# Ledger of designs, part 45: peptides against a protein of PDB entry 5EIB

Target 1, 366 residues: chain A of PDB entry 5EIB
Amino acid sequence: VDLEPGTMDSVRSGPFGQIFRPDNFVFGQSGAGNNWAKGHYTEGAELVDSVLDVVRKESESCDCLQGFQLTHSLGGGTGSGMGTLLISKIREEYPDRIMNTFSVMPSPKVSDTVVEPYNATLSVHQLVENTDETYCIDNEALYDICFRTLKLTTPTYGDLNHLVSATMSGVTTCLRFPGQLNADLRKLAVNMVPFPRLHFFMPGFAPLTSRGSQQYRALTVPELTQQMFDSKNMMAACDPRHGRYLTVAAIFRGRMSMKEVDEQMLNVQNKNSSYFVEWIPNNVKTAVCDIPPRGLKMSATFIGNSTAIQELFKRISEQFTAMFRRKAFLHWYTGEGMDEMEFTEAESNMNDLVSEYQQYQDATAD
Target 2, 366 residues: chain A of PDB entry 5EIB as posed
Amino acid sequence: VDLEPGTMDSVRSGPFGQIFRPDNFVFGQSGAGNNWAKGHYTEGAELVDSVLDVVRKESESCDCLQGFQLTHSLGGGTGSGMGTLLISKIREEYPDRIMNTFSVMPSPKVSDTVVEPYNATLSVHQLVENTDETYSIDNEALYDICFRTLKLTTPTYGDLNHLVSATMSGVTTCLRFPGQLNADLRKLAVNMVPFPRLHFFMPGFAPLTSRGSQQYRALTVPELTQQMFDSKNMMAACDPRHGRYLTVAAIFRGRMSMKEVDEQMLNVQNKNSSYFVEWIPNNVKTAVCDIPPRGLKMSATFIGNSTAIQELFKRISEQFTAMFRRKAFLHWYTGEGMDEMEFTEAESNMNDLVSEYQQYQDATAD

## One batch from the design tools (peptide; aimed at target 1 Q126 G337)

Design b2_p18_3_s1 (made by RFdiffusion4, then SolubleMPNN; from b2_p18_3, 10 letters changed)
Fold by OpenDDE base, seed 2:
Structure b2_p18_3_s1 (fold): chain B 366 residues (1-366), chain A 18 residues (1-18)
Amino acid sequence: as target 1 above (366 residues)
Amino acid sequence: MEREERERKIIEERRKAK
């Protein structure tokens, strides 16, 4: 789905374009112009019914519909505005299904689009209310990983998207292969989301190795485990050491000893015990899939529900506030039918979310 | 300060942050 036709043409002409049904390409003509309000109230609103018709058709063809997965950016107008509109509409029609998102968070390091903080804040407000699981894929973190870990001097969208694709592949492993922990979206939610509003995940992937070091790096369970829990490997720009893990899932892929995995996972938890809440029992889940990702002997994917995610929301909030206080660019949104109260409500809800994370960070066992 | 001037400054500030 896109409000721009050129994006769909690029997907269709791409190496995997033929795996999608032609009728499932739904697109507009005008785009959203990086305006959340165009995506949500005008251009996107004109297209949403056509998307919902396709969603219904595909849903009816499912033997067992678990839910929906949306991949979108929060910095643009289509992914943010129309994406959240679509989430809302799907939630209304399928209230008993899981809403899962891969939400790409904007960063000034990656994009010069000045209104990204508005689009992100307005989107987060919708995600808090209408999603069950949101993987926070932060362009800030992706850029830093590319630059610092992968030693890429000038990270490209291709480089960032490579990390996104690896992460998405990793976190969906249990859904795609039989006999795994969190084998369905509902089970994942039960294990990962102890409080309904606190459903924002910090993903991570290992191995991440620079091209120059790749040949010298041993892929071992200890190395994967160590890297996966390293703050520098988090694909959300948060330091887990500044918060507490509510829940964690680790998905190992490849031929490895389950015993060794369990030992290393226990070791990393014990070494980092101060970074886990003590009042949620068995809050770390581990899965091993014997099937490695393409081109790797083994990998590990991390899913963290951490109170440190508030750092991401605070960053967005600070950027939002800096523009909103100046009433900059508001006329682009109000001209599409929004009022200033929608901005303040979205900001307030995101700040409430931050406060909730902080509350649970500070909570102690009785 | 005129709206357009404020907005130009924000654009410039964003570019400097990159």
Scores: peptide ipSAE 0.429, ipTM 0.928, DockQ to the pose 0.022
OpenDDE base, seeds 1, 3, 4, 5: peptide ipSAE 0.049, 0.017, 0.000, 0.022; ipTM 0.752, 0.503, 0.365, 0.606

Design b2_p18_3_s2 (made by RFdiffusion4, then SolubleMPNN; from b2_p18_3, 10 letters changed)
Fold by OpenDDE base, seed 4:
Structure b2_p18_3_s2 (fold): chain B 366 residues (1-366), chain A 18 residues (1-18)
Amino acid sequence: as target 1 above (366 residues)
Amino acid sequence: MELEKRREERIEELRKKR
């Protein structure tokens, strides 16, 4: 789904374009112009019924519908505005199904679109209320990984998307292979989300190796475990050491010893015990899949529900506040039918979310 | 519920103007 036809043509002409049904390509003509309000109230609102018709058709063809997965950008008008409209409409029609998202967070390091903080804040407000689980894929973290870790002098969207695809493949491993931990979206939510509003995940992937060093690095379970818990391997620009883990899932892929995995996972928990909440028992879950990812002998994927995710929301909030105090570009949104009060409500709800994370970070077992 | 209701009302108002 897109409000721009050119993106759909690129997917259709791409190497995997044939895996999608032609009738499942829904697109607009005018685009959202990086405006959340165009995606949510005007251009997106005119297209949403056509998307819902496709969603209904595909849902009816499912033997057992677990829920929905949306991949979208929170910086652009389509992914942010229309994406959150679609989430709300699907949730209204399917209230008993899981809503899962891969939400790409904007960064000034990646895009020069000045209104991205508005689009992100307005989107987060919707995601807090209308999703059950959200993977935070932060363009700032992706850029920093590409530049600092992978030693790419000029990271491209292709380089960022490669990291996104590796992460998405990792976190969905348990859904795609039988007999694993979190084998369905509902079990994932039960294990990872102790409080309904605190459903934003920090994903991480290992190994992250530069092209020049790949040939010389032996991948071991201890190295994967260490890298997976390293802040430099997180796909969200947060330091886990500045917060506490509520819940963690680790997914190992490849041929390895389960005993060695369990030992290393115990060691990393013990070493980092101060960064876990003590009042949630058995809050670390581990899975091992014998099937490695393409091009790697082994990998580890991390899913963290951490109070450190508030750093990401604070960054967006600071950028939002700096623009909103000046009423910068508000006429673009109000012209599409938004009220200034909706900005204040979205900012307030995101700040409340930050406060909730901080409350649980400071909570001790009595 | 309140946010959704306000959104639907706003969408409908904008459709009537188009």
Scores: peptide ipSAE 0.294, ipTM 0.861, DockQ to the pose 0.904
OpenDDE base, seeds 1, 2, 3, 5: peptide ipSAE 0.235, 0.231, 0.269, 0.273; ipTM 0.840, 0.841, 0.855, 0.855; seed 3 fails the geometry check

Design b2_p18_3_s3 (made by RFdiffusion4, then SolubleMPNN; from b2_p18_3, 12 letters changed)
Fold by OpenDDE base, seed 3:
Structure b2_p18_3_s3 (fold): chain B 366 residues (1-366), chain A 18 residues (1-18)
Amino acid sequence: as target 1 above (366 residues)
Amino acid sequence: MSRMEREEKVIEELKAKK
């Protein structure tokens, strides 16, 4: 789905264009112009019914519909505005189904669009209410991984998207292979989301190895486990050491000893015990799938629900507040039929979310 | 600018800030 036709043409002409049904390409003509309100109230609102018709058709073709997975950007107008409109409409029509998102956060240091803080804040407001699980993916974190860990001198969007795709493949492993922990989206939500609003995850993937070091690196369970819990391996621009894990899931793939996995997972928890809440028992879940990812002998995917994610929301809120106090660019949103009150509501809800994370960070067992 | 050109520009800006 896109509000720009050129994106669909690029997907169709791409190496994977043939895997998608032609009728499942829904697109507009005018784009969102990086405006959430265009995506949500005008251009996106004109297209949403056509998308919902496709969603219904695909849902009816499922033997057992668990839920929906959306991949979108929160900085743009289409992914943010139309994406959140679509989430809302799907939630209304399918209230008993899980809504899962892979949400690309605007970089706290780099914005291609001055209004990204507005688009992100308005999107987060919708995601808090209408999603069950949101994987927070930060372009700065991805770039830092590519540059620092992968030793890519000039990271490309292809390199960033490779990390995203590896992570998406990792977190969906349990859904695709039978007999695993978190074998459905609902079980994942039950294990990962102790409080309904606190459903924003920091993902990570291991192994991350530079091309020059790949030949020398032994893939071991200890190395995967250590890399997975490294703050530099997080795909969200927050430091887990500045917060506490509410819940963690680790998904190992490949032929490995379950005993070794359990031992290493226990060791990493004990080493990092100060970074876990003590009042949630058994808050680390581990799954092992014997089927490795393509091109790797083994991998591990990390899902963290950490109170440190509030750092991401605080940065967005600070940028939002700096612009909103000046009423900068508001006329572009209000001109599309948006009320100025929706900005204040979204800001308030995001600040409440930050306060909730802080409350649970500071909570003791007593 | 195409989406790809916008994306490349963001990467260049990220690179220039390091």
Scores: peptide ipSAE 0.032, ipTM 0.633, DockQ to the pose 0.019
OpenDDE base, seeds 1, 2, 4, 5: peptide ipSAE 0.016, 0.005, 0.014, 0.006; ipTM 0.370, 0.356, 0.393, 0.343; seed 4 fails the geometry check

Design b2_p18_3_s4 (made by RFdiffusion4, then SolubleMPNN; from b2_p18_3, 7 letters changed)
Fold by OpenDDE base, seed 3:
Structure b2_p18_3_s4 (fold): chain B 366 residues (1-366), chain A 18 residues (1-18)
Amino acid sequence: as target 1 above (366 residues)
Amino acid sequence: SALEERRRAVIEARRAAR
């Protein structure tokens, strides 16, 4: 789905364009112009019914519908505005189904779009209320991984999207292979989300290896475990050491010893015990899938629900506040039928979310 | 609501401009 036709043409002409049904390509003509309000209230609102018709058709064809997965950017107008409109409409029609998102967070290091803080803040406000699980994929973290870890001098969107695809493949492993921990979206939510509003995850992936070092790197369970918990491998731009994990899931892929995995997972928890809340029992879950990812002998994917994620929201909030105090570009949003109060409500809800994370970070076992 | 009326007016104005 897009508000621009050119994106659909690129998907159709791409190597995987034929895997999608032609009728499932829904697109507009005018675009969102990086404006959340165009995506949510005007251009996107004109297109959303056509998308919902496709969603209904595909849902009716499912033997067992677990829920929905949305991949979108929070910096743009389509992914942010229309994406959150679609989430709201799907939630209204399918209240008993899980809403899962892969939400790409904007960064000034990657994009020059000045209104990204508005689009992100308005989107987070919707995601807090209408999603059950949100994987925070931060363009800042992806850029830093590409530059520092992968040794790419000029990271491209292709390089960033490679990390996104690896992460998405990792976190969906348990859904695609039977008999795994978190084998459905609801079980994942139950295990990962102890408090309904605190459903924002930091994903991580191992191995992250530069092209020059790939041939020399041994992939071992201890190395994967260590890298998976390394702050430098997090796809969200926050340091887990500045917060506490509420819950963690680790997904190993490849031929490895379950015993060795359990030993290394216990070891890493013990070494990092200060970074876990002590009042949530059994808050670390581990899965092993014998099928490795394409091109790797083994991998590990991390899903963390950490109070450190507040650093990401604080960054967005600071950027939002600096722009909103100047009333910069507000006429672009109000001209699409928004009220200025919707900005203050979104800012308030995001600040409340930050405060909630801080409260649980500071909580002690009674 | 006044907000919904404003949104409708914007949509109608855009449709008329196409």
Scores: peptide ipSAE 0.253, ipTM 0.874, DockQ to the pose 0.181
OpenDDE base, seeds 1, 2, 4, 5: peptide ipSAE 0.218, 0.184, 0.125, 0.092; ipTM 0.863, 0.791, 0.807, 0.781

Design b2_p18_4 (made by RFdiffusion4)
Pose (drawn by RFdiffusion4):
Structure b2_p18_4 (pose): chain A 366 residues (1-366), chain P 18 residues (1-18)
Amino acid sequence: as target 2 above (366 residues)
Amino acid sequence: SATQRRLARAEELLAERR
């Protein structure tokens, strides 16, 4: 789905472009120009019922639908504006299904548009209310990993998307292969989301590799465990050691000692017990899958529900406030008939989200 | 609800444009 028609061509000309159902391409003529109001209201509303028709069709041909997963950026107009409209419409029509999103956060290091904080805040407001699980993929973190760790002086979207794709493969492994833990979206959600609004996850994986060089050696289980908890291996630009984990899901892929995995997971939990909330006993679940990802014999994937993710929302909020106080470009949004109070409503909801993460960060079992 | 309000607003704007 895109408001921009040129997106259809690039996907089709891609390696697996012909495998998609031709009828499932739903596109507009213009597109939003980084205007969330255009995406949602104006233009996305024009296009959205066509998308829902296709969604309804895919759903009726499902033996037992678990739910939906949406990939989109929060910084633009279409993936952000229309994407959150689609989520709201799907929530109305399929209220008992899990909504899961892979949402990429904007960063000034990657994109040169100052309205991106507007678009992201209006979107975060929708996701807080309407999604069950959201993987926070931070372009800030992706750029820093490429620039500082992978030593790519000029990271491309291809460089960033290599990190995203490795992450998305890792976090959906329990859904795609037989297993006991978090095997479906609802079970994953019940294990990861103690409070409905706090459903933004910090993904990480190990080893971090630059695409096309080179290999190995394969990591030991200790090396995997330590790296997958490392702040430098997170896809969100937050220091996990600045907050506390409410819940964690760890996924080890490849051939390895299950016993050694158990010992290392127990080791990181009790050496660093102060970083795991004490009022949620046994809050770290571990899954092993025998099939490694491509190019690797061993890998680990981390999914964290950490109070430290408030750093991500504080950064967006600060940029949003800096722009919104000077009312810059606000007429671009209200020109599409959007209420200015929706900006204030979204800002307040995001700041409320930050306060809630801090409340549980300081909470004690006493 | 607030979501319903925003959806209804989107439908009104779409009707006006049509």

Design b2_p18_4_s1 (made by RFdiffusion4, then SolubleMPNN; from b2_p18_4, 8 letters changed)
Fold by OpenDDE base, seed 3:
Structure b2_p18_4_s1 (fold): chain B 366 residues (1-366), chain A 18 residues (1-18)
Amino acid sequence: as target 1 above (366 residues)
Amino acid sequence: SRTQELLERAEKILEERK
């Protein structure tokens, strides 16, 4: 789905264009112009019914519909505005189904779009209320991984999207292969989300290796485990050492010893025990899939529900507040039918979310 | 205890999601 036709042509002409049904390509003509309000109230609202018709058709064809997965950016107008409109409409029609998102967070290091803090804040407000699980993929963190870890001098969107695709493949492993720990979206939510509003995940993927170091790197369970829990490997721009993990899932892929995985996972928990809440027992879950990802002998994917994720929301909130106090660019949103109150409500809800994470971070065992 | 209350709340929410 896109509000621009050119994206659909790119997908159709791509190496995987033929795997999608032609009638499942829904697109507009005008685009959102990086405006959440265009995506949510005008251009996106005109297109949403045609998308919902496709969603209904595909849902009816499912033997056992678990839920929905949306991939979108929060900095643009289509992914943020129309994406959150779709989430709301799907939630209304399918209240008993899991809503999962892969939400790409904006960064000034990657994009010069000035209104991204508005689009992100308005989107987070919708995600707090209407999603069950949100993977926070932060362009800030992706850029830093590409630059520092992968040694890419000038990271591109292609480089960032490679990390996103690896992560998405990793976190969906348990959904695609039978007999895994988190075999469905609901089981994942049960294991990862102890409180309904605290459903924002910090993802990570290992191995990440620079081209120059690939020949010298051994892929071992200890190295994967160490890299997966490294603060520099998090794909959300927050330091897990500044917060506490509520829950963690680790998904290993490839031929490895389950005993070695369990030993390394126990060791990393013990070494990092101060970074876990004390009041959630057995809050680390591990899965092993014998099937490696394409081109790797083994991998590990990390999913963290950490109170440190508040750093991401604080960054967005600070940028939002700086613009909103000046009412900068606000007329582009109000001109599409938004009220200034919606901005204030979104800001308030995001600040409340930050406060909730802080409360659970400060909660001690008594 | 606050810990026990938090655990019970979490368990209840998780059970409702099954």
Scores: peptide ipSAE 0.015, ipTM 0.419, DockQ to the pose 0.020
OpenDDE base, seeds 1, 2, 4, 5: peptide ipSAE 0.000, 0.000, 0.000, 0.000; ipTM 0.384, 0.368, 0.389, 0.269; seed 5 fails the geometry check

Design b2_p18_4_s2 (made by RFdiffusion4, then SolubleMPNN; from b2_p18_4, 6 letters changed)
Fold by OpenDDE base, seed 1:
Structure b2_p18_4_s2 (fold): chain B 366 residues (1-366), chain A 18 residues (1-18)
Amino acid sequence: as target 1 above (366 residues)
Amino acid sequence: SRTERLLKRAEEILEERR
C-alpha cells in the first residue's frame, strides 16, 4: 500500500515482486507529501476502503488468522498517517486479532524531512492505543550500526533495510517455524507485554559484523549471546543500561546445543541482573530454531521490552516541542482539517507513556 | 515436517503466480 505509485512499481519489479498478488497492490496517485494529516484524513482516507477490501479478502482466505502485521515509517506521511488510519480501521473490524507493527522511527541523521517529529508524535499517539505489539526500528540506531559497527562510510537506505529485514526475519522465526516459544502473536503478547500501553519493543540482531571481519569471526553461542545484549546491537537508539527490562525474548537460529544456549542466557541475565525488574518472574524467554537464516550458520535475535525505550520517545518529544512552540509548518496540517488540539493530545499521550515507563523503572518489589 | 510442507506450498504459490 502506498499513496505514490512509484513505490509499488519498485516492489513489483524487485526480486520478490512475484510473491505479491497484483490485486493486492493498492496505491494512490497523490502522495501524502510527508504530511500525516494527508495520510490520515484526506488522501489516505480516500484509499482506505480499497485497502480494507483486500484485507478482508486475504483474512477470509486464512485457515487461522492470528492478526495483522504492518510495516511502516513514522517520519513520512503515508506510513505514519495512512498506516495509523489502517490500524484503527482494522482494529475496529477485527477487535479480537493481534495488531503487530514494525515501526521505523525517524532520525535527522537519515532524513532531512523537517516535519518528521510531528508525523512521529501523531503516529505514536495512535500506536499506543491501537497496537498490541510494536517493534521500534530506529533509523538513528540503524545508521549508527552501519557506520560504527559495519564500518560503512556512507550508509544507504539499502544498508539500513538489510538490518530491518534481518531483524524482521529474526523476530518472526517463532511464527514461521513449528514447535517454538511464542509460536503465535497472542503468546508473544502475553509473554512480552505485561501492561497494555507498554508494548514497544527494542529489537536487536547478532551477528553484526563488518565485511572485512566476517571471515575471521567464529560464530559461537557465547559470542551471539554477548552481542545480542550489547547496547550497540539494539535497533532502537536507547541504552538498556539506563533502564530496566520488563520482559525479554531471545531467538537463536542454527544448529546449536540447547544446553549451551540456556547456560549462556543464564550467565548474561546474572551479569545484567541490575537491568531487569525483580518483580516479573521468568521474564526472559528463549527459543532455538534449528533452521539458520540464509547466509549465516547461526544468529540470535533479541526482543526487549525495556523502560529505556523512553529515550527514543523523549528524543522525538524534544524535537516535536521545539517545532510546535514556534507553530512551524502547522498550517500544512490544519489546512487538511486537523486541530492544534490533536497535536497537544498526541504530545501529552507520548509524555504520559514516558512517565509510565519511568514509574515501572522505579518500581520495587513490594 | 510442517515447515517443509509450508515451504513447498510457498514454492507452489510462487510457481502459480509466474
Scores: peptide ipSAE 0.000, ipTM 0.324, DockQ to the pose 0.016
OpenDDE base, seeds 2, 3, 4, 5: peptide ipSAE 0.000, 0.000, 0.000, 0.016; ipTM 0.415, 0.319, 0.352, 0.423; seed 5 fails the geometry check

Design b2_p18_4_s3 (made by RFdiffusion4, then SolubleMPNN; from b2_p18_4, 7 letters changed)
Fold by OpenDDE base, seed 1:
Structure b2_p18_4_s3 (fold): chain B 366 residues (1-366), chain A 18 residues (1-18)
Amino acid sequence: as target 1 above (366 residues)
Amino acid sequence: SSTQKRLERAEEILKKRK
């Protein structure tokens, strides 16, 4: 789904374009112009019913519909505005199904789109209310990984998207292969989301290795485990050491010893015990899938529900506030029928979310 | 709910554009 035809043409002409049904390509002509209000209230609202018709058709073909997965950006107008409209309408029609998202957070390091803080804040407000699980994929973190860890001098969208795809493949492993931990979206939510509003995940992937060092690096379970818990490997631009993990899931892929995985997972938890809440028992879950990802002998994927994720929301909030105080570009949104009050409500709800994370960070077992 | 109000607003805006 896109409000721009060119994106859809790129997918269709791409190496995997044939895996999608032609009838499942729904697109507009005008785009959203990086305006959340165009995505949510005007251009996107005109297209959303056509998307829902496809969603219904595909849902009816499912033997056991677990829920929905949306991949979208929060900086643009389509992914943010139309994406959140679509989430709301799907949730209304399917209230008993899981809503899962892969939400790409904007960063000034990656994009010069000045209104991204508005689009992101308005989107987060919707995600807090209307999703059950949200993987926060932060373009700032992806850029920093590409530059610092992968030693890419000028990270491209291709480089960022490679990390996104590896992460998405990792976190969906348990859904795609039978007999795994968190084999369905609902079980994942039960294990990862102790509080309904605190459903934003910090993903991570290992191994992350520069092309120049790949040939010299052995892939071992200890190295994967250490890298997976390293703050520099997080796909969200927050330091887990500044918060506490509420819950963690680790998904190992490849031929490895379950015993070695369990030993290393216990070791890393003990070393990082100060960064876990003590009042949630058995808050770390581990899965091992014998099937490695393409091109790797083994990998590990991390899913963290950490109070440190408030750093990401604070960054967006600060950028939002700096623009909103000046009423910068507000006429672009109000001209599409938005009320200025919706900005204030979205800001307030995101600040409440930050406060909730802080509350649980400061909570003790006593 | 905030979501319901937003959906209603979206429908109203769409009706005005048609």
Scores: peptide ipSAE 0.380, ipTM 0.915, DockQ to the pose 0.825
OpenDDE base, seeds 2, 3, 4, 5: peptide ipSAE 0.368, 0.375, 0.368, 0.377; ipTM 0.912, 0.912, 0.912, 0.913; seed 2 fails the geometry check

Design b2_p18_4_s4 (made by RFdiffusion4, then SolubleMPNN; from b2_p18_4, 5 letters changed)
Fold by OpenDDE base, seed 3:
Formats: sequence, structure tokens, C-alpha cells
Structure b2_p18_4_s4 (fold): chain B 366 residues (1-366), chain A 18 residues (1-18)
Amino acid sequence: as target 1 above (366 residues)
Amino acid sequence: SRTQRRLERAEEILEKRR
């Protein structure tokens, strides 16, 4: 789905364009122009019914519909505005189904779009209320991984999207291969989300290896385990050492010893015990899938529900507040029928979320 | 709900554009 027609042609012409049904390409003629309000109230609102018709059709064809997965950016107008409208409409029609998102967070390091903090804040306000699981994929973290770890001097969107794709493949492994831990979206939510509003995940992937060092790196369970818990491998721009893990899931892929995985996972938990809440017992879950990802012998994917994720929301909030106090660019949103009160409500809800994370970070076992 | 009110508002805005 896009508000721009050219995106659909790019997908169709791509190496996997044929895996999608032609009728499932829904697109507008006028883009959102990086305006959440255009995505949510005008251009996106005109298109949303056509998307819902496709969603219904595909849902009816499912033998067992678990829920929905949305991949979107929060900095743009379409992914943020129309994406959150779509989430709300799907949630209304399918209230008993899981809503899962891969939400790409904006960063000034990647985009010069000044209104991204508005789009992100308005989106987070919707995600807090209408999603069950949100993977926070931060363009800042992706850029830093590309630059520092992958040693790419000038990271491209292609390089960032490769990391996103690897992460998405990793976190969905248990859904695609039967007999695994978290084999459905609901089980994942039960294991990962101790409090309904605290459903924002910090993803990570291993191995991350520069092209120049690939030939010298042995892929071992200890190395994968160490790397996936490394703060530098987090795809959200927060340091897990500044918070506490509420819950963690680790998904290993490839031919490896379950015993070795369990030993390494226990070792990493013991080494990092101060970074876990003590009042959630057995809050680390591990899965092993014998099928490696394409081109790798072994991989590990990390999913963390950490109170450190508040750093991401604080960054967005600070940027939002700086613009909103000056009423900068608000006329572009109000001109699409938005009220300034919606900005204040969104800011308030995001700040409440930050406060909730901080509360649970500071909570001790009674 | 807050979500329902927003959806209703979205519909109202769309109707005004028609």
C-alpha cells in the first residue's frame, strides 16, 4: 500500500514482485508529502476502504488468522498517517486479533525532513493504544550499525533496509516454522508484554559482520549470543544498560546444540543480571530453529522489552516539543482538519509511556 | 473510546471533502 503510484511499480519490477497478487496493490495518486494528517485524514482516508476490502478478502482466505503485521515508517506521511489509520480500522473490525507492527523510527542522521517528530509522535500515540506488539526499528541505530559495525562509510537506504529485512526474518522465524517457542503472535505477546502499553520491542540481529571481515569470522553460539546482547547491535537507538529488561526472546537459527544455546543464554543472563527486572521470573525465552537464514550458517535474533526504550521516545519527544512550542509547520496539519489538541494529547500519551517505563525500571521486588 | 472518536472524526473530515 502506498499513496504514491511509483512505489508499486518498483515492487512489481523487483525480484519478488510476483509473490504479491496484482489486486493487492492498493495505491493513491497523490502522496502524503510527509504529512501525517494527509495520511490519516485526507489522502489516506480516501484510500483506506480499498485497503480494508483487500484485508477482508485475504483474512477470509485464512484457515486460522492470527492477526496482522504492518511494516511502516513513522517519519513519513503514508506509513505514519495512513498506517495508523489502517491499524485503527483493522482493530475496530478485528478486535480479537493481534496487531503487530514493524515501526521504523525517524532520525536526523538519515532524513532531513523537519516534520518527522510530529509524524512520529502522532504515530506513537496510535501505536500505544491500537497495537499489541511493536518492533521499534530506529533509523539512527541502523545508520550507526551500518557505519560502525558494517564499516559502510556512506550508508544507503538499501543498507538500512537489509538490516530491517534480516530482523523481520529473524523475529518471524517462530511463526514460519512449526514447533517453536512463540509459534503464534498471541503466545509472543503473552511472553513479551507484561503490561498492555509496554509492547515496544528492541530488536537485534547477529551476525553483523563487515564485508572485509566475513571470511575471518567463525559463527559460533557464544559469538552470536554475545553479539545479540551487545548494545551496539540493538536496532533501536537506546542502551539496554540504561534500563532493565522486562522480557527477552532469543531466536537462534541453524544447526547448533540446544545444550550449548541454553548454556550461553544462561551465562549471558547471569553476566547481565543487573539489567533484568528481578520480579519477572523466567523472563528470557529461547527458541532454536534448525533452518538457517539464506546465506548464513547460523544466526540469532534478539527481541527485548526494555525500559531503556524510553530513550527513543524521549528523543522524539524533545524534538517534538522544540517544534511544537513554536507552532512550527502546524498549519500543514491543521489545514488537513487536525486540531492542535491532538498534538498535545499525543505528546502527553508518549510522556506517560516514558513515565510508565521509568516506574517499572525503578520497581523492586516487594 | 479515543480510537472510535478519532475514526468518527476521520469519517467526518472525509465527508466534508466530498
Scores: peptide ipSAE 0.339, ipTM 0.903, DockQ to the pose 0.808
OpenDDE base, seeds 1, 2, 4, 5: peptide ipSAE 0.331, 0.315, 0.300, 0.337; ipTM 0.901, 0.896, 0.890, 0.904; seeds 1, 2, 5 fail the geometry check

